# Peptides against a protein of PDB entry 2KNC: the designs that were tried, part 16

Target 1, 74 residues: chain A of PDB entry 2KNC
Amino acid sequence: KGPDILVVLLSVMGAILLIGLAALLIWKLLITIHDRKEFAKFEEERARAKWDTANNPLYKEATSTFTNITYRGT

## One batch from the design tools (peptide; aimed at target 1 P3 I5 V12)

Design b2_p18_2_s4 (made by RFdiffusion4, then SolubleMPNN; from b2_p18_2, 14 letters changed)
Fold by OpenDDE base, seed 1:
Structure b2_p18_2_s4 (fold): chain B 74 residues (1-74), chain A 18 residues (1-18)
Amino acid sequence: as target 1 above (74 residues)
Amino acid sequence: ELEELLLEALRKALELAA
């Protein structure tokens, strides 16, 4: 069974390579999903912080309106 | 887990060779 032994060896090597590739794909998929979720959470927290700032009564807008009563527009 | 998968692969290879 010489050729059969070679087929077994090649199949084992192929299986190891496929398992390794599958593990890498799963790993990449998991980190990609994790990173997207973390980024989405970060953007949500940022949006919430912006919203909370808008609703905070202690917040003063950087822009103030001054009415010049002496301006006649000549 | 990897060892179990390797053993399963070896088993499948053995079944193919039989």
Scores: peptide ipSAE 0.067, ipTM 0.717, DockQ to the pose 0.050
OpenDDE base, seeds 2, 3, 4, 5: peptide ipSAE 0.033, 0.064, 0.057, 0.062; ipTM 0.624, 0.700, 0.712, 0.710

Design b2_p18_3 (made by RFdiffusion4)
Amino acid sequence: VAAVAAAVAAAAAAFAAA
Pose (drawn by RFdiffusion4):
Structure b2_p18_3 (pose): chain A 74 residues (1-74), chain P 18 residues (1-18)
Amino acid sequence: as target 1 above (74 residues)
Amino acid sequence: VAAVAAAVXXXXXXFAAA
């Protein structure tokens, strides 16, 4: 009663808040990193789908174009 | 916890001496 045990306790509470803040950061990445994959695989498809579609009108044709050396005509 | 108990005991001894 005589002392106050408030000041000493104030410091102890700080450790709880701090121990959580430290663990908060670690766990924050655990829940965020689970997305980085898709978030990456997301922008990864949008990158290759372009370079893989902004210049590939051969498939729409069939499966070839040149290298068809044969009896010519017109 | 032991450190807090020791700090409380030391503060109580200092208040009883005062």

Design b2_p18_3_s1 (made by RFdiffusion4, then SolubleMPNN; from b2_p18_3, 17 letters changed)
Fold by OpenDDE base, seed 2:
Structure b2_p18_3_s1 (fold): chain B 74 residues (1-74), chain A 18 residues (1-18)
Amino acid sequence: as target 1 above (74 residues)
Amino acid sequence: LELLQLLLQLARELELEL
């Protein structure tokens, strides 16, 4: 039964390739979900740190805006 | 697990036909 052996060999090769591709897709999906969660947490922590710095009573703004009231732009 | 069992079963059927 020569044609049946070739079909079985091709089916086994196809199954191995599909398992390998599925494993790579699952691995990439897990990493992508992990990285997105970690990045979202990092951006939240960065946003919180910026708010804490803005509300820090020890933070003296280094920029003094002097409004020159005598500057009538001609 | 089931997919690996199917692959092992196909491999065993192939060994019986060679």
Scores: peptide ipSAE 0.037, ipTM 0.668, DockQ to the pose 0.087
OpenDDE base, seeds 1, 3, 4, 5: peptide ipSAE 0.035, 0.033, 0.034, 0.033; ipTM 0.652, 0.634, 0.655, 0.640

Design b2_p18_3_s2 (made by RFdiffusion4, then SolubleMPNN; from b2_p18_3, 16 letters changed)
Fold by OpenDDE base, seed 1:
Structure b2_p18_3_s2 (fold): chain B 74 residues (1-74), chain A 18 residues (1-18)
Amino acid sequence: as target 1 above (74 residues)
Amino acid sequence: LLLLLAKLLELLLEFLEK
């Protein structure tokens, strides 16, 4: 009994659709793994840049405390 | 993926033999 032509067509269409969905899921998974690694690196670099800014030897505080050694409080 | 594709092809062949 030959396969019903409709069953063959639906099975081929279903196979193409499943392959397409599987390819999209794999692609999305690869991107998501890549982006998480890149984002983790970016947050590490940003954290490092924040630490380097806190210790910037060129940063002079706008307030300088001068101890007046001649001030003998009367 | 290749095993899933092989199983899908096997299933398709089993439907073509009936």
Scores: peptide ipSAE 0.040, ipTM 0.640, DockQ to the pose 0.101
OpenDDE base, seeds 2, 3, 4, 5: peptide ipSAE 0.037, 0.036, 0.039, 0.037; ipTM 0.630, 0.622, 0.639, 0.632

Design b2_p18_3_s3 (made by RFdiffusion4, then SolubleMPNN; from b2_p18_3, 17 letters changed)
Fold by OpenDDE base, seed 3:
Structure b2_p18_3_s3 (fold): chain B 74 residues (1-74), chain A 18 residues (1-18)
Amino acid sequence: as target 1 above (74 residues)
Amino acid sequence: LERVLELLLSLLLLSLLE
């Protein structure tokens, strides 16, 4: 019996749909991996920038404590 | 992707052989 033309058509349509869906999933996966890598770098750079602000020689703490050595508490 | 394509191709070939 020759291949059922309907089965062939449905299989081709199914294959095209599955390839299209697979392509969309791969595209989404690639973007998601890219975005996660970029976000991880951004968070690392932000963490480094926070460390640099802690060691910023221009940042003087608003509060300096001076111990007056000459203060004899009477 | 390749495995999915191989499976789809195999199913297509099988459907053409029956």
Scores: peptide ipSAE 0.036, ipTM 0.627, DockQ to the pose 0.085
OpenDDE base, seeds 1, 2, 4, 5: peptide ipSAE 0.032, 0.030, 0.033, 0.031; ipTM 0.606, 0.596, 0.607, 0.606

Design b2_p18_3_s4 (made by RFdiffusion4, then SolubleMPNN; from b2_p18_3, 18 letters changed)
Fold by OpenDDE base, seed 2:
Structure b2_p18_3_s4 (fold): chain B 74 residues (1-74), chain A 18 residues (1-18)
Amino acid sequence: as target 1 above (74 residues)
Amino acid sequence: LELLQLLLQLLELLSLLQ
């Protein structure tokens, strides 16, 4: 049963590599899903904060446009 | 520990298939 031992060793090595790769892929996938959900929440909160700032009734725009009625551009 | 046992069981299953 000589060729069987080499096949066993290669199959074991292949299985370990596949399990290791699968574990890394699952880990990367879980982190990526987590990070995307957190980032989406952060962007939503940032969007809401901009809306709240724009609609803040205490926010007076510091920019008063004075149309100089007497400035006839010569 | 569980991952090591799972690996050993997979190894044993592969040894039974050969």
Scores: peptide ipSAE 0.040, ipTM 0.649, DockQ to the pose 0.059
OpenDDE base, seeds 1, 3, 4, 5: peptide ipSAE 0.039, 0.037, 0.037, 0.035; ipTM 0.645, 0.638, 0.634, 0.632

Design b2_p18_4 (made by RFdiffusion4)
Amino acid sequence: AAAAAAVAAAAAAAAAAA
Pose (drawn by RFdiffusion4):
Structure b2_p18_4 (pose): chain A 74 residues (1-74), chain P 18 residues (backbone only)
Amino acid sequence: as target 1 above (74 residues)
Amino acid sequence: not in this file (backbone only, 18 residues)
């Protein structure tokens, strides 16, 4: 009662808040990193789908074009 | 536990000084 045990306790409470803040950061990545995969695989498909569609009108045709050397005509 | 002992020791030291 004589002392105050407030000041010493104030420091102890800081450790709880700090111990959580440190763990908070670690776990923050654990929940965020779970997305970085899809978030990456997301932008990854949008990147290849363009370069893989902004210049590939051969498939719509069938499966070939040139290298068809044969009896010509017109 | 170590924090409680440290708080108890700091309270005993402050009571002896008072």

Design b2_p18_4_s1 (made by RFdiffusion4, then SolubleMPNN; from b2_p18_4, 18 letters changed)
Fold by OpenDDE base, seed 4:
Structure b2_p18_4_s1 (fold): chain B 74 residues (1-74), chain A 18 residues (1-18)
Amino acid sequence: as target 1 above (74 residues)
Amino acid sequence: LTLLELLLLRLLLGLLLS
């Protein structure tokens, strides 16, 4: 018995749809994993940059506290 | 991706040869 033309047609259509869906899922998964790894590196670099800024001898805090020696707090 | 494609192709070939 030759293959039923309808079964062949539906199987081909189903296979194309499944391959397309699988390709999109794999692509999205790869991008998501890549982006999470890049984001993790970016957060590590930001954390390191905060430490480097704290240790930068050229960095002077914008806030300076001065004690007014003439203010007796009456 | 390639393994899934090969599996689907094998299923399609099996249906065509039935």
Scores: peptide ipSAE 0.044, ipTM 0.639, DockQ to the pose 0.130
OpenDDE base, seeds 1, 2, 3, 5: peptide ipSAE 0.041, 0.042, 0.042, 0.040; ipTM 0.629, 0.631, 0.630, 0.626

Design b2_p18_4_s2 (made by RFdiffusion4, then SolubleMPNN; from b2_p18_4, 18 letters changed)
Fold by OpenDDE base, seed 5:
Structure b2_p18_4_s2 (fold): chain B 74 residues (1-74), chain A 18 residues (1-18)
Amino acid sequence: as target 1 above (74 residues)
Amino acid sequence: LSLLELILQKLLEDLKLL
């Protein structure tokens, strides 16, 4: 009794699908690791730029808090 | 690589039984 032709066809299709899925998962994993490293670098550079701005004696804060002295919070 | 080789070997074995 030769193997059922349907079993062989389904096994080949299943193998192709599993290889394709594995390749997509590996690709997604590599991109996700790359993007996380790049994003971490960007956030570090942004944090450093904020610190440099805070230490600049010529930096005038863009936000002035005006306390409304007439606002009696009743 | 080893899992892909195992799958390919199994497929080749199944094809030889046809």
Scores: peptide ipSAE 0.060, ipTM 0.701, DockQ to the pose 0.151
OpenDDE base, seeds 1, 2, 3, 4: peptide ipSAE 0.049, 0.049, 0.050, 0.043; ipTM 0.678, 0.687, 0.679, 0.677

Design b2_p18_4_s3 (made by RFdiffusion4, then SolubleMPNN; from b2_p18_4, 17 letters changed)
Fold by OpenDDE base, seed 3:
Structure b2_p18_4_s3 (fold): chain B 74 residues (1-74), chain A 18 residues (1-18)
Amino acid sequence: as target 1 above (74 residues)
Amino acid sequence: LELLNLLLEELKKALEKL
């Protein structure tokens, strides 16, 4: 009668651990899907904002190109 | 559901053997 009780206790402990692990995996999966959708939306909005900035006639680029006229490439 | 019912049945059988 002793070994049967130990098998049941171990099976119940194993089932609780598997349910807990499954719940964590489902939770992580839902978060990962949510974060990927939000990130994809953010990248689309950033790409659109860059396009709108490039077409804005009031936009001044922060970068200026200077040609060094004294640089004779030897 | 079925696996949980099997687990509950084995628990009941173990309690009856105590």
Scores: peptide ipSAE 0.049, ipTM 0.696, DockQ to the pose 0.149
OpenDDE base, seeds 1, 2, 4, 5: peptide ipSAE 0.049, 0.028, 0.039, 0.036; ipTM 0.694, 0.624, 0.671, 0.656

Design b2_p18_4_s4 (made by RFdiffusion4, then SolubleMPNN; from b2_p18_4, 18 letters changed)
Fold by OpenDDE base, seed 4:
Structure b2_p18_4_s4 (fold): chain B 74 residues (1-74), chain A 18 residues (1-18)
Amino acid sequence: as target 1 above (74 residues)
Amino acid sequence: LTLLLLLLRLLKLLEELE
């Protein structure tokens, strides 16, 4: 008795579904790894940009303290 | 591993159908 044609059809359908699910899991894993690496770079660049803002000659602090030389505190 | 075993089982079932 050859294998039941139904068993072959169900096994092929099951294999296609498992390959599709595996491809989706691999795709999700690749995106998740990519996104985490990109986010880590953006946070590092943002941290570096805060350090570089201290060296940016165009950045003037919004608060300037003026020492009034004529103010003799009573 | 499970996918590979399933593929090997599928190939064996196809070989038994020829």
Scores: peptide ipSAE 0.031, ipTM 0.610, DockQ to the pose 0.118
OpenDDE base, seeds 1, 2, 3, 5: peptide ipSAE 0.028, 0.030, 0.031, 0.030; ipTM 0.580, 0.593, 0.603, 0.601

Design b2_p18_5 (made by RFdiffusion4)
Amino acid sequence: AALAALAAAVAAAAAAAA
Pose (drawn by RFdiffusion4):
Structure b2_p18_5 (pose): chain A 74 residues (1-74), chain P 18 residues (1-18)
Amino acid sequence: as target 1 above (74 residues)
Amino acid sequence: AALAALAAAVXXXXXXXX
């Protein structure tokens, strides 16, 4: 009672808050990183789908175009 | 360790008050 045990306790409480803050950061990545994959695989598809569609009108045709050397006409 | 330091500070404070 004589002393105060508040000041010493104030420091101990800081460790709890700090121990959580340190773990908070680690676990923050654990929940966030789970997305980085999709978030990446998301933008990854949007990148290739363009370069893989902004210049590929051959498939719509059938499966070939040139290299069809044969009897000509018109 | 902080709890041990607290316990020691409480024991030292009780000895000084006695």

Design b2_p18_5_s1 (made by RFdiffusion4, then SolubleMPNN; from b2_p18_5, 14 letters changed)
Fold by OpenDDE base, seed 3:
Structure b2_p18_5_s1 (fold): chain B 74 residues (1-74), chain A 18 residues (1-18)
Amino acid sequence: as target 1 above (74 residues)
Amino acid sequence: LELLLLLLALLQALLRLL
């Protein structure tokens, strides 16, 4: 008996839907991986920029703490 | 990867049904 025409039609429809879903999932996955790599790089560059600002030889801290060694707190 | 293998297996099953 040849394949039931209904089984063939349902299998073709199911295959098309699964191909479409798989393509969307692959597309979303590629974008998500790309965006996460770019975001990770951005956070690393931002972290480095904070460290470079802390070590900037032109940055004078607004506060200089001098310990007065002669201060005997009564 | 498994989803792609399942899709390929389904495509092969469809081609055997035709």
Scores: peptide ipSAE 0.040, ipTM 0.632, DockQ to the pose 0.073
OpenDDE base, seeds 1, 2, 4, 5: peptide ipSAE 0.040, 0.038, 0.037, 0.038; ipTM 0.626, 0.628, 0.615, 0.617

Design b2_p18_5_s2 (made by RFdiffusion4, then SolubleMPNN; from b2_p18_5, 14 letters changed)
Fold by OpenDDE base, seed 4:
Structure b2_p18_5_s2 (fold): chain B 74 residues (1-74), chain A 18 residues (1-18)
Amino acid sequence: as target 1 above (74 residues)
Amino acid sequence: LALQLLLEELLKALKELL
């Protein structure tokens, strides 16, 4: 049976499309894993920065409580 | 590596179809 040139062309075209799709899926997967790892590091660094800020003697809280000594609560 | 294995498998399947 001679090679069905049409079957060969369709199989090659299908293979190229599948390879292209697989490459895009792998690329998207790698980016998604990278972004999740970077986001996890960012949240860890943010949590650490909050801890370090709480332990930094130079940090003054933005919230100041002023007790008005003249306010007699009626 | 994975692309080479996929290409080799495709070439085998193509040779079986010819």
Scores: peptide ipSAE 0.045, ipTM 0.675, DockQ to the pose 0.066
OpenDDE base, seeds 1, 2, 3, 5: peptide ipSAE 0.043, 0.031, 0.036, 0.036; ipTM 0.660, 0.616, 0.645, 0.654

Design b2_p18_5_s3 (made by RFdiffusion4, then SolubleMPNN; from b2_p18_5, 15 letters changed)
Fold by OpenDDE base, seed 1:
Structure b2_p18_5_s3 (fold): chain B 74 residues (1-74), chain A 18 residues (1-18)
Amino acid sequence: as target 1 above (74 residues)
Amino acid sequence: LLLQLLLELLKLAEELEK
């Protein structure tokens, strides 16, 4: 009766360890999915802020086109 | 919790070997 009982106990211990590891992997996966959604939202907000800066009428382009009125192309 | 359960199962194994 000894070896069969030991095999059962070792199998139960192994199953508990596998369930614990699976639960940790699922938990890590859920966090990773959550963080990716939050990061995607942050990049969308950053993209929107960049668009709002490009459409800001207070943004003077650093390129001042000086039309030289004295340049008559001859 | 998990470690305690493993220790209890190990003790049960030692009792069943007797």
Scores: peptide ipSAE 0.050, ipTM 0.692, DockQ to the pose 0.090
OpenDDE base, seeds 2, 3, 4, 5: peptide ipSAE 0.047, 0.041, 0.039, 0.043; ipTM 0.684, 0.682, 0.675, 0.678

Design b2_p18_5_s4 (made by RFdiffusion4, then SolubleMPNN; from b2_p18_5, 15 letters changed)
Fold by OpenDDE base, seed 4:
Structure b2_p18_5_s4 (fold): chain B 74 residues (1-74), chain A 18 residues (1-18)
Amino acid sequence: as target 1 above (74 residues)
Amino acid sequence: LLLELLLKLLEEALKLEL
């Protein structure tokens, strides 16, 4: 039986759609994995920056406690 | 590559109807 030209056309169209969908899914998966790795690094660097801000010699706490040595609490 | 894959799929589809 000769190939049904309609089955051939529908199979080619279906294959193109499946390849396009697979490419979009792979692309989205790669971006999602990349973004999660970059976000995890950014949160780690931000956590380190909070620890390093405690040791930053440029960070002076805005709160200075003055112990008044002359205040004998009478 | 993509064209060769499409041609192979077409050839396999053609062989299934023979």
Scores: peptide ipSAE 0.043, ipTM 0.682, DockQ to the pose 0.108
OpenDDE base, seeds 1, 2, 3, 5: peptide ipSAE 0.036, 0.036, 0.037, 0.036; ipTM 0.649, 0.656, 0.658, 0.660

Design b2_p18_6 (made by RFdiffusion4; failed a check: a repeat of another design)
Amino acid sequence: AAAAAAAAAAAAAAAAAA
Pose (drawn by RFdiffusion4):
Structure formats: structure tokens, C-alpha cells
Structure b2_p18_6 (pose): chain A 74 residues (1-74), chain P 18 residues (backbone only)
Amino acid sequence: as target 1 above (74 residues)
Amino acid sequence: not in this file (backbone only, 18 residues)
């Protein structure tokens, strides 16, 4: 009672808050990183799908075009 | 007064350890 045990306790409470803040950051990545994959695989598909569709009208045709050397006509 | 300060310090140290 004589002393105050408030000041010393104030410091101890800081360690709890700080120990959590340190673990908070680690865990924050654990929940966020779980997305980085899809978030990446997401933008990854949107990147290839363009370069893989903004210039590939051959498939619509069938499966070839040139290299069809044969009896000509028109 | 000195015994009360020492008991408070010991209780604080125990609380910090926990």
C-alpha cells in the first residue's frame, strides 16, 4: 500500500500490449499471405488471358491456317 | 514502511514474471 505498484505495473502492462503487438504483426501476415496467392494467381490469369486472347484468332477457326500447301486454285 | 516497500516490490516482480 505504502508504495504505489502503479508505476511498476504500468511498465508490465506495456509488455503484454507489446508482446501482442509483436505477435500481431506475425499473425497479420499469416492471414494476409493466405490471399497473396490467389491475389497473385488472380492478376496472373488476367495478364496471360489477354496476351493469350488479344492475338489468337486461330483457334476460333479450327486448329491451323498456313502450312496447308496443297492444290491451289482461286 | 521498508517491509511494505519490499513486499510491494516482490508482488510487482511476481506479477511481471506472470

Design b2_p18_6_s1 (made by RFdiffusion4, then SolubleMPNN; from b2_p18_6, 15 letters changed)
Fold by OpenDDE base, seed 1:
Structure b2_p18_6_s1 (fold): chain B 74 residues (1-74), chain A 18 residues (1-18)
Amino acid sequence: as target 1 above (74 residues)
Amino acid sequence: LEELLREALELAEKLAQE
């Protein structure tokens, strides 16, 4: 039964497409894992910067809560 | 990549022998 040259050609094309798709999926997975690790570091640095701001005696809050001592609710 | 290409070629050769 002679090799169906069309089946061989389609199988090789299919294999190349599957390898290309697998490589793209692996690449996307590696980037996603890398980006999650980098994002976690940026959130840790941002959390640390927030704590450093809270402990800075030169930091003046833009919002001041004033208790009006003259406001007895009539 | 080369192993996957070899496996794909071997599969194509098996399909060509049937």
Scores: peptide ipSAE 0.060, ipTM 0.724, DockQ to the pose 0.111
OpenDDE base, seeds 2, 3, 4, 5: peptide ipSAE 0.059, 0.044, 0.055, 0.045; ipTM 0.725, 0.678, 0.721, 0.693

Design b2_p18_6_s2 (made by RFdiffusion4, then SolubleMPNN; from b2_p18_6, 15 letters changed)
Fold by OpenDDE base, seed 1:
Structure b2_p18_6_s2 (fold): chain B 74 residues (1-74), chain A 18 residues (1-18)
Amino acid sequence: as target 1 above (74 residues)
Amino acid sequence: LLDELLEALLLALKLALE
């Protein structure tokens, strides 16, 4: 059976489209995995920075409790 | 990868032309 030129053209077009779609999916997947790893690292660094702030000797609580020595509890 | 995909496409095309 001689090659059906229409079948050949449609097969080539279909293959190019499938390769293009596969490349886009792989690209999107790689970016998504990269961004998730970078975001996880950023959240870890942010969690450490918050922990370091809680233990920072320069951190002064906004609320200081003073015992009034003049208050005799009568 | 691209060369392997091209070879696979050429093989599939050859098979479709037989």
Scores: peptide ipSAE 0.061, ipTM 0.696, DockQ to the pose 0.056
OpenDDE base, seeds 2, 3, 4, 5: peptide ipSAE 0.057, 0.058, 0.060, 0.053; ipTM 0.683, 0.690, 0.698, 0.691

Design b2_p18_6_s3 (made by RFdiffusion4, then SolubleMPNN; from b2_p18_6, 17 letters changed)
Fold by OpenDDE base, seed 3:
Structure b2_p18_6_s3 (fold): chain B 74 residues (1-74), chain A 18 residues (1-18)
Amino acid sequence: as target 1 above (74 residues)
Amino acid sequence: LELELLESLLESLLLALE
């Protein structure tokens, strides 16, 4: 029997919709993976660029401690 | 589940084209 024209049309429409949806999902997935890789690299670079405040040669501590060696207590 | 649905759709399409 010849193909039912309605079934053929609906199947073609369904296939086009599924291909379109799949393409959008693949596109979104690729962008998401790309963005996560770039963000992970950025966070790693930021973590490495965090000078420990103690090791920053431009950082001067606000306070200095001095031990009074002459204090004997009462 | 996804493969079974795809297979059933393909089979139904092939049967409709006969």
Scores: peptide ipSAE 0.030, ipTM 0.602, DockQ to the pose 0.055
OpenDDE base, seeds 1, 2, 4, 5: peptide ipSAE 0.026, 0.027, 0.026, 0.028; ipTM 0.577, 0.588, 0.580, 0.598

Design b2_p18_6_s4 (made by RFdiffusion4, then SolubleMPNN; from b2_p18_6, 15 letters changed)
Fold by OpenDDE base, seed 2:
Formats: sequence, C-alpha cells, structure tokens
Structure b2_p18_6_s4 (fold): chain B 74 residues (1-74), chain A 18 residues (1-18)
Amino acid sequence: as target 1 above (74 residues)
Amino acid sequence: LELERLLALLLALELARL
C-alpha cells in the first residue's frame, strides 16, 4: 500500500510551515533576549549616572527651600 | 503580543491536522 500521496504532500507542507514558524520564533527570541540585555545595561548605566550626578560636588540643586518666617501654621 | 497569538493559532492549526 503506497503512502497516500495527499498525506505525504500535507506532511511536507506542514513540515515547511513548522520550520518557518520555528525559525521566526528563534529569531524573535534572540532579538528579545538581546534587547532585554541591552535595556538592562542601559538602565544600570542610567542609574549609575544619576548616582554620580547626585554625588557631583559641582551639582547645585536648582530648588532652594526657603522657610517663610512669617508662616504661623495656624 | 498579537504576533505571538497568531503564531500560536497557526501552530495549533498545524498540530490539529496531524
């Protein structure tokens, strides 16, 4: 009993589609992992730069708090 | 998100034909 030609054709088509889908998933996964690693490094560098700015002796806060001596908190 | 749903649907359709 020869293989059903329709079953063979459908199995080959299905295999090609599955390989294509698997390749797209692998590609997307690699990009997503890459982007997440790059983003994590960027956020770490940004956090460090914020800490360095906060500890920079040349950084003068743009905001000065003045206590209003006439404000009686009644 | 939409691409993953589409891909999951395509995969489910192919698995349902096996």
Scores: peptide ipSAE 0.025, ipTM 0.595, DockQ to the pose 0.027
OpenDDE base, seeds 1, 3, 4, 5: peptide ipSAE 0.024, 0.021, 0.024, 0.024; ipTM 0.587, 0.562, 0.576, 0.542

Design b2_p18_7 (made by RFdiffusion4)
Amino acid sequence: AAAAAAAAAVAAAVAAVA
Pose (drawn by RFdiffusion4):
Structure b2_p18_7 (pose): chain A 74 residues (1-74), chain P 18 residues (1-18)
Amino acid sequence: as target 1 above (74 residues)
Amino acid sequence: XXXXXXXXXVAAAVAAVA
């Protein structure tokens, strides 16, 4: 009672808050990194789907175009 | 005796937080 044990305790409470803040950052990545994959695989598909569709009208045709050397006509 | 009782109270408070 004589002393105050408030000041010493104030420091000890800081360690709890700090120990959590340190773990908070680690676990923050654990929940966020779980997305980085899809978030990446997401933008990854949108990148190749363009380069893979903004210039590929051959498939719509069938499966070939040139290299069809044969009896000509018109 | 008062300094030893103050030290024991501080130690008991820290042990309770732990």

Design b2_p18_7_s1 (made by RFdiffusion4, then SolubleMPNN; from b2_p18_7, 17 letters changed)
Fold by OpenDDE base, seed 2:
Structure b2_p18_7_s1 (fold): chain B 74 residues (1-74), chain A 18 residues (1-18)
Amino acid sequence: as target 1 above (74 residues)
Amino acid sequence: EELEEALRLLLEEIERLL
């Protein structure tokens, strides 16, 4: 029985589809891992910047408490 | 190159199994 040319063609097509799908899955996995690491780094840098701002002795709270001199609490 | 070699090896193994 000569190799069924249809079986060879279907196996090659199947292999190409599986390789393509595997490449897309690997690509998506790499991006997802990269994005999670980048997001974690960004949140750490943001947390450090917020901490440095809170410890900055030049940080005057934007809450200007205007003592309303006209508020005589009777 | 490596992808073409891997594809050739897969084709050769498929041809050997058939």
Scores: peptide ipSAE 0.046, ipTM 0.657, DockQ to the pose 0.048
OpenDDE base, seeds 1, 3, 4, 5: peptide ipSAE 0.042, 0.030, 0.027, 0.023; ipTM 0.634, 0.615, 0.570, 0.533

Design b2_p18_7_s2 (made by RFdiffusion4, then SolubleMPNN; from b2_p18_7, 16 letters changed)
Fold by OpenDDE base, seed 2:
Structure b2_p18_7_s2 (fold): chain B 74 residues (1-74), chain A 18 residues (1-18)
Amino acid sequence: as target 1 above (74 residues)
Amino acid sequence: EEEELSLQLLKKAVEELL
């Protein structure tokens, strides 16, 4: 006797669902790995830009700290 | 011979259930 038509239909449906789920997981994994690599490069470039700014002799800090010698905290 | 016959009947019963 051939396999029950219901068992075949359920097995095909189950296989399609499993393939679809696997494809979504692989897709999500690939994107997550890509984004993590891009983010790591961005953080490295940002770190380098901070070092370059700190070592740039032309960089003049826009923020000046003034100590108010007349301010006596009440 | 009786054991072989019983195993063949069991096999056919399992094949009919699946």
Scores: peptide ipSAE 0.014, ipTM 0.253, DockQ to the pose 0.075
OpenDDE base, seeds 1, 3, 4, 5: peptide ipSAE 0.007, 0.014, 0.019, 0.013; ipTM 0.198, 0.271, 0.458, 0.256; seed 4 fails the geometry check

Design b2_p18_7_s3 (made by RFdiffusion4, then SolubleMPNN; from b2_p18_7, 17 letters changed)
Fold by OpenDDE base, seed 4:
Structure b2_p18_7_s3 (fold): chain B 74 residues (1-74), chain A 18 residues (1-18)
Amino acid sequence: as target 1 above (74 residues)
Amino acid sequence: LEKLLEELLLKQAIEELL
């Protein structure tokens, strides 16, 4: 008996769906790995920028503490 | 789905051998 044309068509359709799903999973995995590596680099650069703040003479703290000399602590 | 495809392919292989 020749190959059942319906089974061949259904197998091809199923294979296309599986390839599409596999491609989406690979794509999502690649993005997730990329984003984690980029986030790790960003946190490392932010940590380095916090350490380099001590070596950068142009760094001005965004927080200025003003001692109010007129505040008598009542 | 994969198991169903494997069972169909096995049935076809048996029907082609008979």
Scores: peptide ipSAE 0.057, ipTM 0.671, DockQ to the pose 0.076
OpenDDE base, seeds 1, 2, 3, 5: peptide ipSAE 0.025, 0.030, 0.028, 0.024; ipTM 0.532, 0.586, 0.577, 0.531

